# Designs tried in a protein design run: peptides against a protein of PDB entry 7UQJ. Part 2

Target 1, 160 residues: chain A of PDB entry 7UQJ
Amino acid sequence: PELYQNFNITPPRGVLFHGPPGTGKTLMARALAASCSSDERKITFFMRKGADILSKWVGEAERQLRLLFEEAKKHQPSIIFFDEIDGLAPVRSSKQEQIHASIVSTLLALMDGMDNRGQVIVIGATNRPDAVDPALRRPGRFDREFYFPLPDVKARFKIL

## One batch from the design tools (peptide; made by RFdiffusion4, then SolubleMPNN)

Design b1_p19_4_s4
Fold by OpenDDE base, seed 4:
Structure b1_p19_4_s4 (fold): chain B 160 residues (1-160), chain C 160 residues (1-160), chain D 160 residues (1-160), chain A 19 residues (1-19)
Amino acid sequence: as target 1 above (160 residues)
Amino acid sequence: as target 1 above (160 residues)
Amino acid sequence: as target 1 above (160 residues)
Amino acid sequence: KEEKEREEEERRRREEEEE
């Protein structure tokens, strides 16, 4: 955020890393965390998986998301990285769709509730940007998208 | 290639990429696949997740593993990448432990059954090498291990 | 190894990793080093920075480069990774241009002096491939180039 | 080969025009 304040750039609340699996999305998120960290100012990096939010925290996912955002806020500056954010896709049951909708709505509310002065960046990674709820991709949420191309097969061919 | 010819190294059937999450294991596996590909000889890259093997293919996992290895053999030269191979950990039920043991035993048999002349490399990625069945880490299987350190914060600072 | 034997590829003496900062060049170099290591045959990984070669070793840089290549040869198989190889760019003084020219000429001679049977790979990383001396990019030196694309420039700019 | 390079160049051009 202060980095962004100095640039007169509205700090993106959320950034979507999208691209084929193994394009370095998670690595880049960790890189950004490290790059924004100094000896004087360490950035706290939080990581969660979309599938874990659905599977491990059934019935408590909303609470765990709230706690995550509170913890991230407490440990500012911080990055929340949601790996496989498309894993918040509902499973084929109406009950799971309802649970998904509740979890996604909670995430939306948490992203919307982040003060612009907050030093919390949210990064989502997906292999399937079209499987991410369009509401998450709106301004104030994941309003910035990063395509991680497969390092062009041509580029890699030249290394070998 | 000639680099490895001069090394008189038995081609590892299996390579274990281990290290903290987001250290670039999947990226590296894809990089190796691309690096071994040429205009004359494309490497086919297969990817599976350990959790998918357990969850999506319950009761058919062994068959899907066999089909995967057959397909990899058919499309030689090929790489089979198992992402989150530690996700082959048994779930807490005795039934799941039995299913896990069967799946792992099938994977062991498939790795052991690979002809040494085969142009199939198996790469496993894990964040938890100690959660990988020790039988998979034996010679003729994942007998080579690669630690992906967190890119030392010092190393990343120097790329900036 | 046998996978590589079947590819009849001349081992590149030098590989240039180029692309914007934080595209995973250093990570890839370390992972290649790891990938070529086994329990039976560990690869020794040497790392130097272009800027360090100019700044830390002023007047001794040529000697340090020679020692590095000798040590790499002694610890075969080995990888020499030059991070920020474009940092060998002369500063605007005629004296620094001369020193740079001498250092670069020494590096050229060392790369040319590597026996083709040697088990030493040189990897250079740069954010500015055009700032790398064209002589380093010739056959027998950094004759293979890998573009590490920014995860789409639109992407990375949105994280910033 | 040339057709793929044209498609890639045209894609790059579209991506530049959307900026």
Scores: peptide ipSAE 0.000, ipTM 0.330, DockQ to the pose 0.055
Fold by OpenDDE base, seed 2:
Structure b1_p19_4_s4 (fold): chain B 160 residues (1-160), chain C 160 residues (1-160), chain D 160 residues (1-160), chain A 19 residues (1-19)
Amino acid sequence: as target 1 above (160 residues)
Amino acid sequence: as target 1 above (160 residues)
Amino acid sequence: as target 1 above (160 residues)
Amino acid sequence: KEEKEREEEERRRREEEEE
């Protein structure tokens, strides 16, 4: 919130951090949380993995997502960080596709239901932005994207 | 200190963390402090900004640097983190150049005066390593450098 | 290599980066590679995932590890970064345990076989250092450990 | 993926040339 307030920008409901593994997506999300945290104003940082939402919450994933967003709202200002959000993308099995579709639909509804006055930022991290459901990348959801390039050894040599 | 002790190394007097804004320089310095801190051995973490040394300590900056190093020595093992250490680099005004030169000279003397047995690490962070006085980058001072790459400048400007 | 050369230290054969997900382990490994790279001296950075070693290299994992170390030696100075190195830890299935044991044994032998004059650094990253085979954590292997704490807002307050 | 990386790298080169 404050990071975006300092930019005179309406905080995105979601920011997609995309780029190859180890480019600092999760680190940046935490650094942003920490930069927005003061002694007077602590940012609550929630972290979930996309794969864990599917595997650990078998049969209750939708409920757990709802509880996560409620908890984030209760502890605002807050950041919800979804690591490996592409892990919510449908796996090619029909029964998993239905479960995935329902979980993604729940996440869409939760992001759509966030009041713009809410001090909750959602950050999704992925190594494969094209594997993220296009519906998640629409306005009012993960509508802002941040590319984390490989620290190409070459691109660094131009900064030296 | 302990990170270097575990390496059976004389701790460097100074480490320069360089790289563009928000690449995790400050976060890394804190992570290093935390990693070297145990329940049995707490690392004292001092943070100062280069610009604050010039602006807040007008007329007493040299004394405040001395006090900082004395306090760090008293509370060893300790880390002194200078954020924006390039902010100690001369501003193009003649009167500021003299003040900057004196402050930098004091910092050089303090780093040179540290006993190699002292459990004090100095970390300087900058976005512009070439704007850091070359004298600070010499052996026995900030003689070790860590580059923090941009997560691509462009991707940041799209979050702006 | 150069990081440790600047320390006047025999480079460890291996460094274990451990700490919770998203604490910057992979980023640090790349930052170290880049900090040791100049226009005159480029560090070759190899990255592999522990889980990929088991899953993608079925039947050839040992050979691929050997080739990786040979390639790293050929392109020295180099860094081999194993992300999720705990993914080489035994899965509770008997046939996988044998394959894992063989792969880990090969990695141990490769690390033990590295000449201390070699400009190859091996970095292993894990979220679970206790899930890494204790044999990998012995002297001459991953004998140096670096903890990446969660930037828990609370842990920051203990460093403040 | 590679095409987006190339477009971002090419746009980066243009922005670095305009600075």
Scores: peptide ipSAE 0.000, ipTM 0.234, DockQ to the pose 0.132; fails the geometry check
Fold by OpenDDE base, seed 3:
Structure b1_p19_4_s4 (fold): chain B 160 residues (1-160), chain C 160 residues (1-160), chain D 160 residues (1-160), chain A 19 residues (1-19)
Amino acid sequence: as target 1 above (160 residues)
Amino acid sequence: as target 1 above (160 residues)
Amino acid sequence: as target 1 above (160 residues)
Amino acid sequence: KEEKEREEEERRRREEEEE
């Protein structure tokens, strides 16, 4: 909570957690939610899997994304965590590319539509940041990237 | 950032992350560093191990602590993460108690000497918060404590 | 392995990490690997996804499991982490149930065939422990279960 | 594995510096 208040840091609308599988991306998102939650102020933590957005929500994905963002807004302060956000990436079919483009466009619009005063943080996690649509990595979206190295690697957390 | 900005919480000079091994204390410290960093504002993340302060810096520990805090101040905003801060605790020897007392006294003085407007956050991580010198846990030092439960604190580790 | 050896704890042949998505199961497995790894003794960390065993290894899943366990044995001390081990569960088709039964039977045999003196730990992670075949949860297999709760539920982040 | 992940990170870093 305070750590971010003190840094006068404009909250990223979105944060990309990237790194090898099991480097703690999902844990971190939840731990951020927990560390921001008090007895008086619980953070609502929403989690969706990128592949589930693409596969389970076929034909309703855009609507479910809208509902998710509305619910996150209703239950502020909130974290929306997209696990495996690279799972939004098109599987190599033209039909899936169109569906992907629609879903990603909806996500972009939802992230762009977040007021900087809103208490909704979006976290995307991927093992393959290069498989994330570059449009999602633009300012006002996943405009901060956090590399989660393997724990044994003294990884330079290069914040891009 | 917003989640933290909304807590109107006076920045702890120090935050104690406590909980069993592997509960994500180090990861959280790094992710706090990451989540506090932007393209415009990178947080400098310093990490030291409590046992290393006691063992590797024998005779220079106090000086190395001073240098660490000076460097953190120079590279604001900064996080100083002391992993295994309970490793500053004396092993049961009178000589180590004196060395510990000196090192801890230096750390206390450094934490007390941090201006509240400084962008240096100190995070201590321990598996044994009760093994951390009570003086470190006073207001203006590690005045906030974050329990990192085992993922198992709700788990009855039923050893089946 | 060594952590368990050092604790005079008979290493579980298998450990089931269960809990909601993003509770740190995968992170914990890697952190166990990292915490058990020293400069002198690196733990080999193998990761497989349950759904990948079922889908990518169709017709060779049993062989690939055998090879995985052989490789883990060859590179002791080792952790085999099965992420989404509930993804071995049959999707609602009789043909998939037979394939599942064969794959699970192979996994059971491999876990049962692990000598207690081997430095191979198997970790299964699931969001749905009840969707894991009960046979996998028997003694000598995933005989220890670790619930990974949501951090918000356990963490009284008491801001002291 | 660490070397491959380091190479993949270094490759990625080059790709991100080229974008």
Scores: peptide ipSAE 0.000, ipTM 0.241, DockQ to the pose 0.183

Design b1_p19_4_s4
Fold by OpenDDE base, seed 5:
Structure b1_p19_4_s4 (fold): chain B 160 residues (1-160), chain C 160 residues (1-160), chain D 160 residues (1-160), chain A 19 residues (1-19)
Amino acid sequence: as target 1 above (160 residues)
Amino acid sequence: as target 1 above (160 residues)
Amino acid sequence: as target 1 above (160 residues)
Amino acid sequence: KEEKEREEEERRRREEEEE
């Protein structure tokens, strides 16, 4: 929101950072959080890895997502950064474990439930945007996508 | 070596990038690779995740490490970047699976076997340097460490 | 402006990204532009290199700066990113060519002439903040500075 | 270099806070 409230733009609830490994997705999310927090208005930065939520919170992943969004709302303005979001919310397949389907459904509901007035941005980072559930990439969710090119000399030149 | 040949410094065989998640460890490794590759001398960048080598190559992780180092040597100058190296080479414990102990032993041997004349740099990144086997942090291995601080809350405030 | 209007902060007219080469300054500027553009409101990203404006537009650099700011204002919300701004706006010295002094004066006037309500952010990136004319770093110009740490020159020396 | 750049950044911030 805050990144986008400045623009009088309806803040996307989510931004998807995608691109090859080591293109700066995670650094960018932190530096965005950094660039958005002043003495008067500090952005609270929440970081989670997709795989960590699945592995550390077996059976509690939904609850932990809810708590994370509540905490982000409590400490707004906030950024929730999901690194490796493809690990948390892979493409829906008939072979997906029930836990993954449940987590995806909870994340969808949490993103849909975000008040447009709330100062919470969700950033997802992935190396594999096509491995992210298409439902998360719809309007009102991760509806903005940013490609992080490899630092090709050309991307160094497109950035330079 | 080239990175280090410029400094007349004996290239460390390994460098450990450590610091909180999203401090730019992976970006830095790529930016180093990119900054060191010229039109005359391109650095080949090999990336592996510690957890991926363990999970994808069950029973072949040692062989895959050997092949990776051979490929890096073949395509020198090279950077081998191990992201989340604490997943590949955790601190030796009595609770470590035999597979982890074997992988650590193989990585130690590979790093010890690197010729100082070889243009292969190994970069390990971790959020938890204390979770990395101390044997990997000895001279001739990951004997150089770089801390990636969080983007200073103050640099956070100077843009705002 | 817009990045900062969300925060109810008077938008800096300019932000200086400084730090050693390959620290992600240019990547950050692009990702800020991307993170700020929605389907409803796309940020127009203008990129120029300091050295390019000097070398490509000999005798027209002032006019090109004016046109750039006019175009940015026309296509607002906008980001003007000057990469290597130290090439465009070096520290004022008695040895500076009249062309450099004139360009600096024009850039100062353009930044001073920016309406606080205008949705144009100017980002300057430099490896050498001390090579940037101090007049550009005053309030209402590049009054916000963000340091992009290298991998410590010691860690670059530990890697280098 | 980084320490010096940080010190110089901190110095500039103090100068900006004093203005």
Scores: peptide ipSAE 0.000, ipTM 0.348, DockQ to the pose 0.047; fails the geometry check

## One batch from the design tools (peptide; made by RFdiffusion4, then SolubleMPNN; from b1_p20_7 with S1M T3I Q4P T8Y P10E)

Design b1_p20_7_s2
Fold by OpenDDE base, seed 4:
Structure b1_p20_7_s2 (fold): chain B 160 residues (1-160), chain C 160 residues (1-160), chain D 160 residues (1-160), chain A 20 residues (1-20)
Amino acid sequence: as target 1 above (160 residues)
Amino acid sequence: as target 1 above (160 residues)
Amino acid sequence: as target 1 above (160 residues)
Amino acid sequence: MVIPELEYPELPPPPPPPPP
């Protein structure tokens, strides 16, 4: 958050971290949160796993998302980090369409409802960017994307 | 891999990476795997999520574990990385005792069945070391543990 | 450490982790240190920042390096991790040539003086491998290099 | 195994999950 303020850049509402598993997406999100926190301005870091929101909150996932965004708004400046966001908002597969569609719709609405003045940044991490609903990857939502490549195998081969 | 050769230390069969979410456990496991691979000797890196093995392979989780260990043995030298191993082998809670107990028992047997000469290392990552079955944390299994602390802000401020 | 034993590879005296800031170099060094420690054989991990050695120990940086290597040798098996090693051993820029040259010379001598039987590994992390004195990157010193790539530069440019 | 503590910034503990 603070990093963007210093550059006079309108902070993205949502940032998608994508790349193979274990490329440090979650670490980077935490690191960004930490790097944006000062002694005077602590950034509140909210972390959820996409699959956990679906599995633990069957029927309440929408409510939990609303509460999460409300809490994040209450504790501004804040970062909401969704680890494995492809688990929360998968591309619509026919068999679970209604539940996933409702959660996606709620997440879309929550991201769209974030006032540009809000000091809330949403970071989604995924190992499968193509498994994230394209609606989430549009401007005003996860409109910024970071690829986390595997550590260059060649460069690591030089240490071995 | 290479780092252990020089110390004449018998490689642990299993290494538990534990610490808060997003402390880079998965990144570290991958980096270890990459740091152990050379042009002449590539380490095969097998990655599975604990919860994925339970949820995707209901009734086949044991078979999938056996196949995973067989593949890892076939592709030696290899690393098996279980991300979120607490999801695969949680401490026995009463209500799902049989399925979890069977998977834990299978994983225990597979780890115990790793010949000490085997070029297979098992890395388990957890955010909750206390949620991992203590039987997995015994000598000859995940007998080595690494704590991944949250990044201390002060140290990162010096890298930026 | 343990991972190297199984591959019969002579340990590098020095390993250079390089790549952009926040790619997990420091995290990797710690995880390597952790992965090398056992209950029977704890690896002692010494961490220093390159810039801290220059800035805090003006006129004593050489002495501090000697003491660090002596302590590391005393507490074998050990890892010395230099975070931001480009801050300790920058490529010679004209204005601070003498002080940097002396510290680099001392570090070179200390790395060269590590007996191949020494259970001391030196890990240097840098965000700027080209800012590390090439003399440190020669065989018998930081002769092994790991690149920690940024998450896809294009994707990162969209978040910055 | 004693991993020396990496001084990474302590993120404030995530706020307690909102009550159900």
Scores: peptide ipSAE 0.000, ipTM 0.285, DockQ to the pose 0.053; fails the geometry check
Fold by OpenDDE base, seed 3:
Structure b1_p20_7_s2 (fold): chain B 160 residues (1-160), chain C 160 residues (1-160), chain D 160 residues (1-160), chain A 20 residues (1-20)
Amino acid sequence: as target 1 above (160 residues)
Amino acid sequence: as target 1 above (160 residues)
Amino acid sequence: as target 1 above (160 residues)
Amino acid sequence: MVIPELEYPELPPPPPPPPP
């Protein structure tokens, strides 16, 4: 919030963090959630793993997504972090298509239905940005993407 | 490598990184791998996701583990990083017991078979340390555990 | 500490974590400190904010640095983490030069005076690596640097 | 289920600066 206010930039609703496994995507999302929280203004951080939404709530995944967005809206300012979002919204592949299509459609509708004035940010993290349905990557959804490079071998050398 | 040499400590063979999701475990492991490499002494970093070893190599998981440890030994000094190790070595639960028991047994044997003088470190990362087979957490295996706390709100502020 | 011993690599005395605000530097330092602590061998983590050393201890900053290094040596294996180290060791600028020059000189001397066999690691974190005195970035001091990239400028914009 | 407020254990206050 505050960083955006400084730049007079309309805050995006959805952010895709992508990059190889272990590049700090999930850490960054948590760090961001906390960095935007002041003592006066706590940001509520909602985390879900994309595959867990499909696996734990077989047949209720759409309802769980709706409840998540409602809860985030109720506790705004909020961050919804989908870790491994490619597990939730895989590219439309022919065989398991209908169930995935409905979940993706629900997530699309929920992201589109967020008021521009709402203080809810959605962060998706993936190791495979090309495995995320392109419909999620359109303007008004995950319209900005962050590549988390592998810290260069040289940059990695320096963290130890 | 270098951080441990300063401390005149017998280097552990295995290190368990545990803590809530998104506390930087995978990032830390990658950072550690690279930080131990110099221009003269490159550390080879092998990363595997625990669930990927089970899912991609159904029936070959033991062979893939052996190959991974052999490759790490061939390219020493090396770090083997198992992300989501609880997916590879779940606590022995009664029903899917045999396949998991053999994989855990193989990993135990591979960790026990590493020469104390070998320049191979194994890092396991998990969100659920109690879901990792306790046999892996014994001396000579993952004998060192690292809790990655959720960075305090104050520490989170500094991460952004 | 221990990871470095595994690889027979001379551990660096100092590591500079740099990158834009909120890239996980402070988290990484804490995670490293925790990651080097076992049940049998706890690493003592000393954290200081660079600006706090200057502001809270006007006229005693040098003494406080000496005491910090002595305490870290007494409680080794230890990590000293300087968050916002650019506040402690600014690039030599002409007007407030003498006091900063003495503090930087003291920190240089303390880092140079650490025995290579000492189990004390110094991590500096900064948002402005170019604002850190280049003398601190020389071999035997902060000889390793970690760039914590912003996940692309596009990602920063989206998380706030 | 509201993920309970992870009571971030207060990082033990940095050891007080040694008395002046």
Scores: peptide ipSAE 0.000, ipTM 0.306, DockQ to the pose 0.071
Fold by OpenDDE base, seed 1:
Structure b1_p20_7_s2 (fold): chain B 160 residues (1-160), chain C 160 residues (1-160), chain D 160 residues (1-160), chain A 20 residues (1-20)
Amino acid sequence: as target 1 above (160 residues)
Amino acid sequence: as target 1 above (160 residues)
Amino acid sequence: as target 1 above (160 residues)
Amino acid sequence: MVIPELEYPELPPPPPPPPP
């Protein structure tokens, strides 16, 4: 409630931060985690990189996702931040290995299994929103999107 | 001159941005590139990710580094930003594959070959400064280091 | 409208970013300025350092503040970012020179004089929120505060 | 759109890891 009342928004289960590399997506996620924390009510910030979950935990990635969501629930209010989420949950292609399809399916199930009364927010960051599985961008998952534009090259020149 | 006068610093050849993930290292590098660009003097910003150079250019990584530095020199004043530089130049171990040793050696040679009069700055970003080859942290390479701290949990609480 | 619609907030006149040095306050202000700029609607970002206004413009600081706010209004939508605002607007002490009291009074008057329909946002950044004159933290001025915390050493180890 | 130079304060070096 309070976490979301401060944003004056209906509590999203997931927020997608998308935009070019180095636009401050991770920093914003941290600042939001910061801004939602009070001296009495500590928001626990969990961070994982999408490519790291795939590369470090070949065959264990599903279990690691489950453990992450359980730990986040245990330490609520909490934010789970997935950096480079397009690396964890790429668009399902007919050529995608069964392993990737399974990880995406696990993440979908974990997001769908979040109670709206739970104080766990999931933030995904990507440089390629169109490379994220569209199933993750549906209501009850990453149902809010925030674009992080580059400081435009033209605007950079006026910066002096 | 002016690029470095604006920072009131002796012109480093390389700057290491280190700190936990999502502390805004990449965004800082972009903001610095932006802040140093005048309407009259456009700074060209080149970005590469350390792990991408290794994974995308197996056997060609050295050539790609050379091309990057030549292109940066051609478009000076310029910034070369290496995100996740610990992925490109891990600490030399006796178990380090010959490929990694060669890439690190090429990067060392490219940084040593930069004239101090050249308007090319190299910024490396890492989450693990101790995982970066110490040879890169010597004078004439990444000889300036800036730590990017996390937002602290305690103080996050007053933001609501 | 759109600047504030993107935040889903009643348009603050001023936002205070506070927290330890290097927590990304300035970086966040730039990222927000960038994120609020569309291709059609460029947000003009003005930055001043509090200590610089005092040190560079002895006897002219009030005039420089007025000029800054007029220029921001002329180029709306705009953000005025004051870095180290505690250097510009320190807590009024009985020992504070009349000059500092005048600068703070000018900044208060400029913030109070902003129409809520104006698309000018003022962001102040400080390492010492308690060193900022409390008059600046009142409704219609810096009436929203965002803390930017340091990485706690203990929390750093769990995030890897 | 002049985004003036950010003087980023030199971040203090990370505190040394706590002794074991």
Scores: peptide ipSAE 0.000, ipTM 0.318, DockQ to the pose 0.038; fails the geometry check

Design b1_p20_7_s2
Fold by OpenDDE base, seed 5:
Structure b1_p20_7_s2 (fold): chain B 160 residues (1-160), chain C 160 residues (1-160), chain D 160 residues (1-160), chain A 20 residues (1-20)
Amino acid sequence: as target 1 above (160 residues)
Amino acid sequence: as target 1 above (160 residues)
Amino acid sequence: as target 1 above (160 residues)
Amino acid sequence: MVIPELEYPELPPPPPPPPP
């Protein structure tokens, strides 16, 4: 939020971080959350893992998503970070379990239901942007994408 | 062990690390394991992921847990770290597969079977403490909880 | 590739990184990829998680593995990193789903089909080398194994 | 484990807004 307020940019509803694993997507999402937090305005950072929503909450995943968005709305300004979002919302296929279809439909509805005035930003991280359901990559959902390249050798000598 | 011996504190059987993902729970568990390891007293660190025990060992998860605790007991002093423990031992619900109920019951029995004099500490890491079966959060099991907050902006300048 | 070229060693087809989670297996695999990348010879680093291949691509996992190896071959020199490879290729058991058997068979065939002259290295990371199908640990597949111990106390003071 | 001081790569400046 603050980052986009400072840039006079309409804050995106959803930001997709994509690139190889451990390129720092999760760390960057946390960077953003902490850099946007002031002593006066703490950003609440919610994090879920796509695989965890599928595996831990069989038949409750949709409810857990709803509760997550409600809690984020209650604690505005908020960031919802989905790590491995391609595990939560894989591309729709005829072989997808009905469970995946329901979770995807719920996430779509929750992102569409976010008021443009809401101080809730959703960050999705994936290693495979093409494995994320294209319906999530449309305007009003994940409408911005950031590529996290592997750090070059030269970038590593600054980190070592 | 050493950390608690130095503080004259009865070492907990189980410690629950909870907080947002990548807040350093896994890193801290490793930090503790190595800070407790001296040249004279190497702590053996065992690590399992809750989701991995469920997915990789269908119908063998209980046996793998038993073997893990036996191996930890053999290599005392030891730390067993369960990453994503809420994937291994989710809250008991009427919708839980019989597999989850059996794994939870096994983990409860293994934690209860640890002698208080045993130099085996169990660390569970979760992003959702409320998703961990309450039976695990009782005295003699995970009886200590540590919250890992998101690093504040000020905390980051010390890590950068 | 470059690391092994510099050491006059026949580059292994497959390297198994094993040891406790967060011992830096993923970080080391990336360190190797970047240290092997020169300004003239960029190594393409492909990363997949074993659990993701099973969960995200039900009935397409074999195809995704084939495409991954084809893409790696197209972008030589390349590294394919499988994080949590024991999730992709668990030990064959009579209780393994037919899906796991097919994925394992596909990965075996893909590793066997890599020409010795191919500049494609496969790195598998696991916390449980004994949970990896022994057929993958044979010569011409994962024929080198690197143990990632827990960092000793003395090793930590150099990293803090 | 070296916690790499992840210097956040300067996020490439957001692509200029599409021309009006």
Scores: peptide ipSAE 0.000, ipTM 0.210, DockQ to the pose 0.035; fails the geometry check

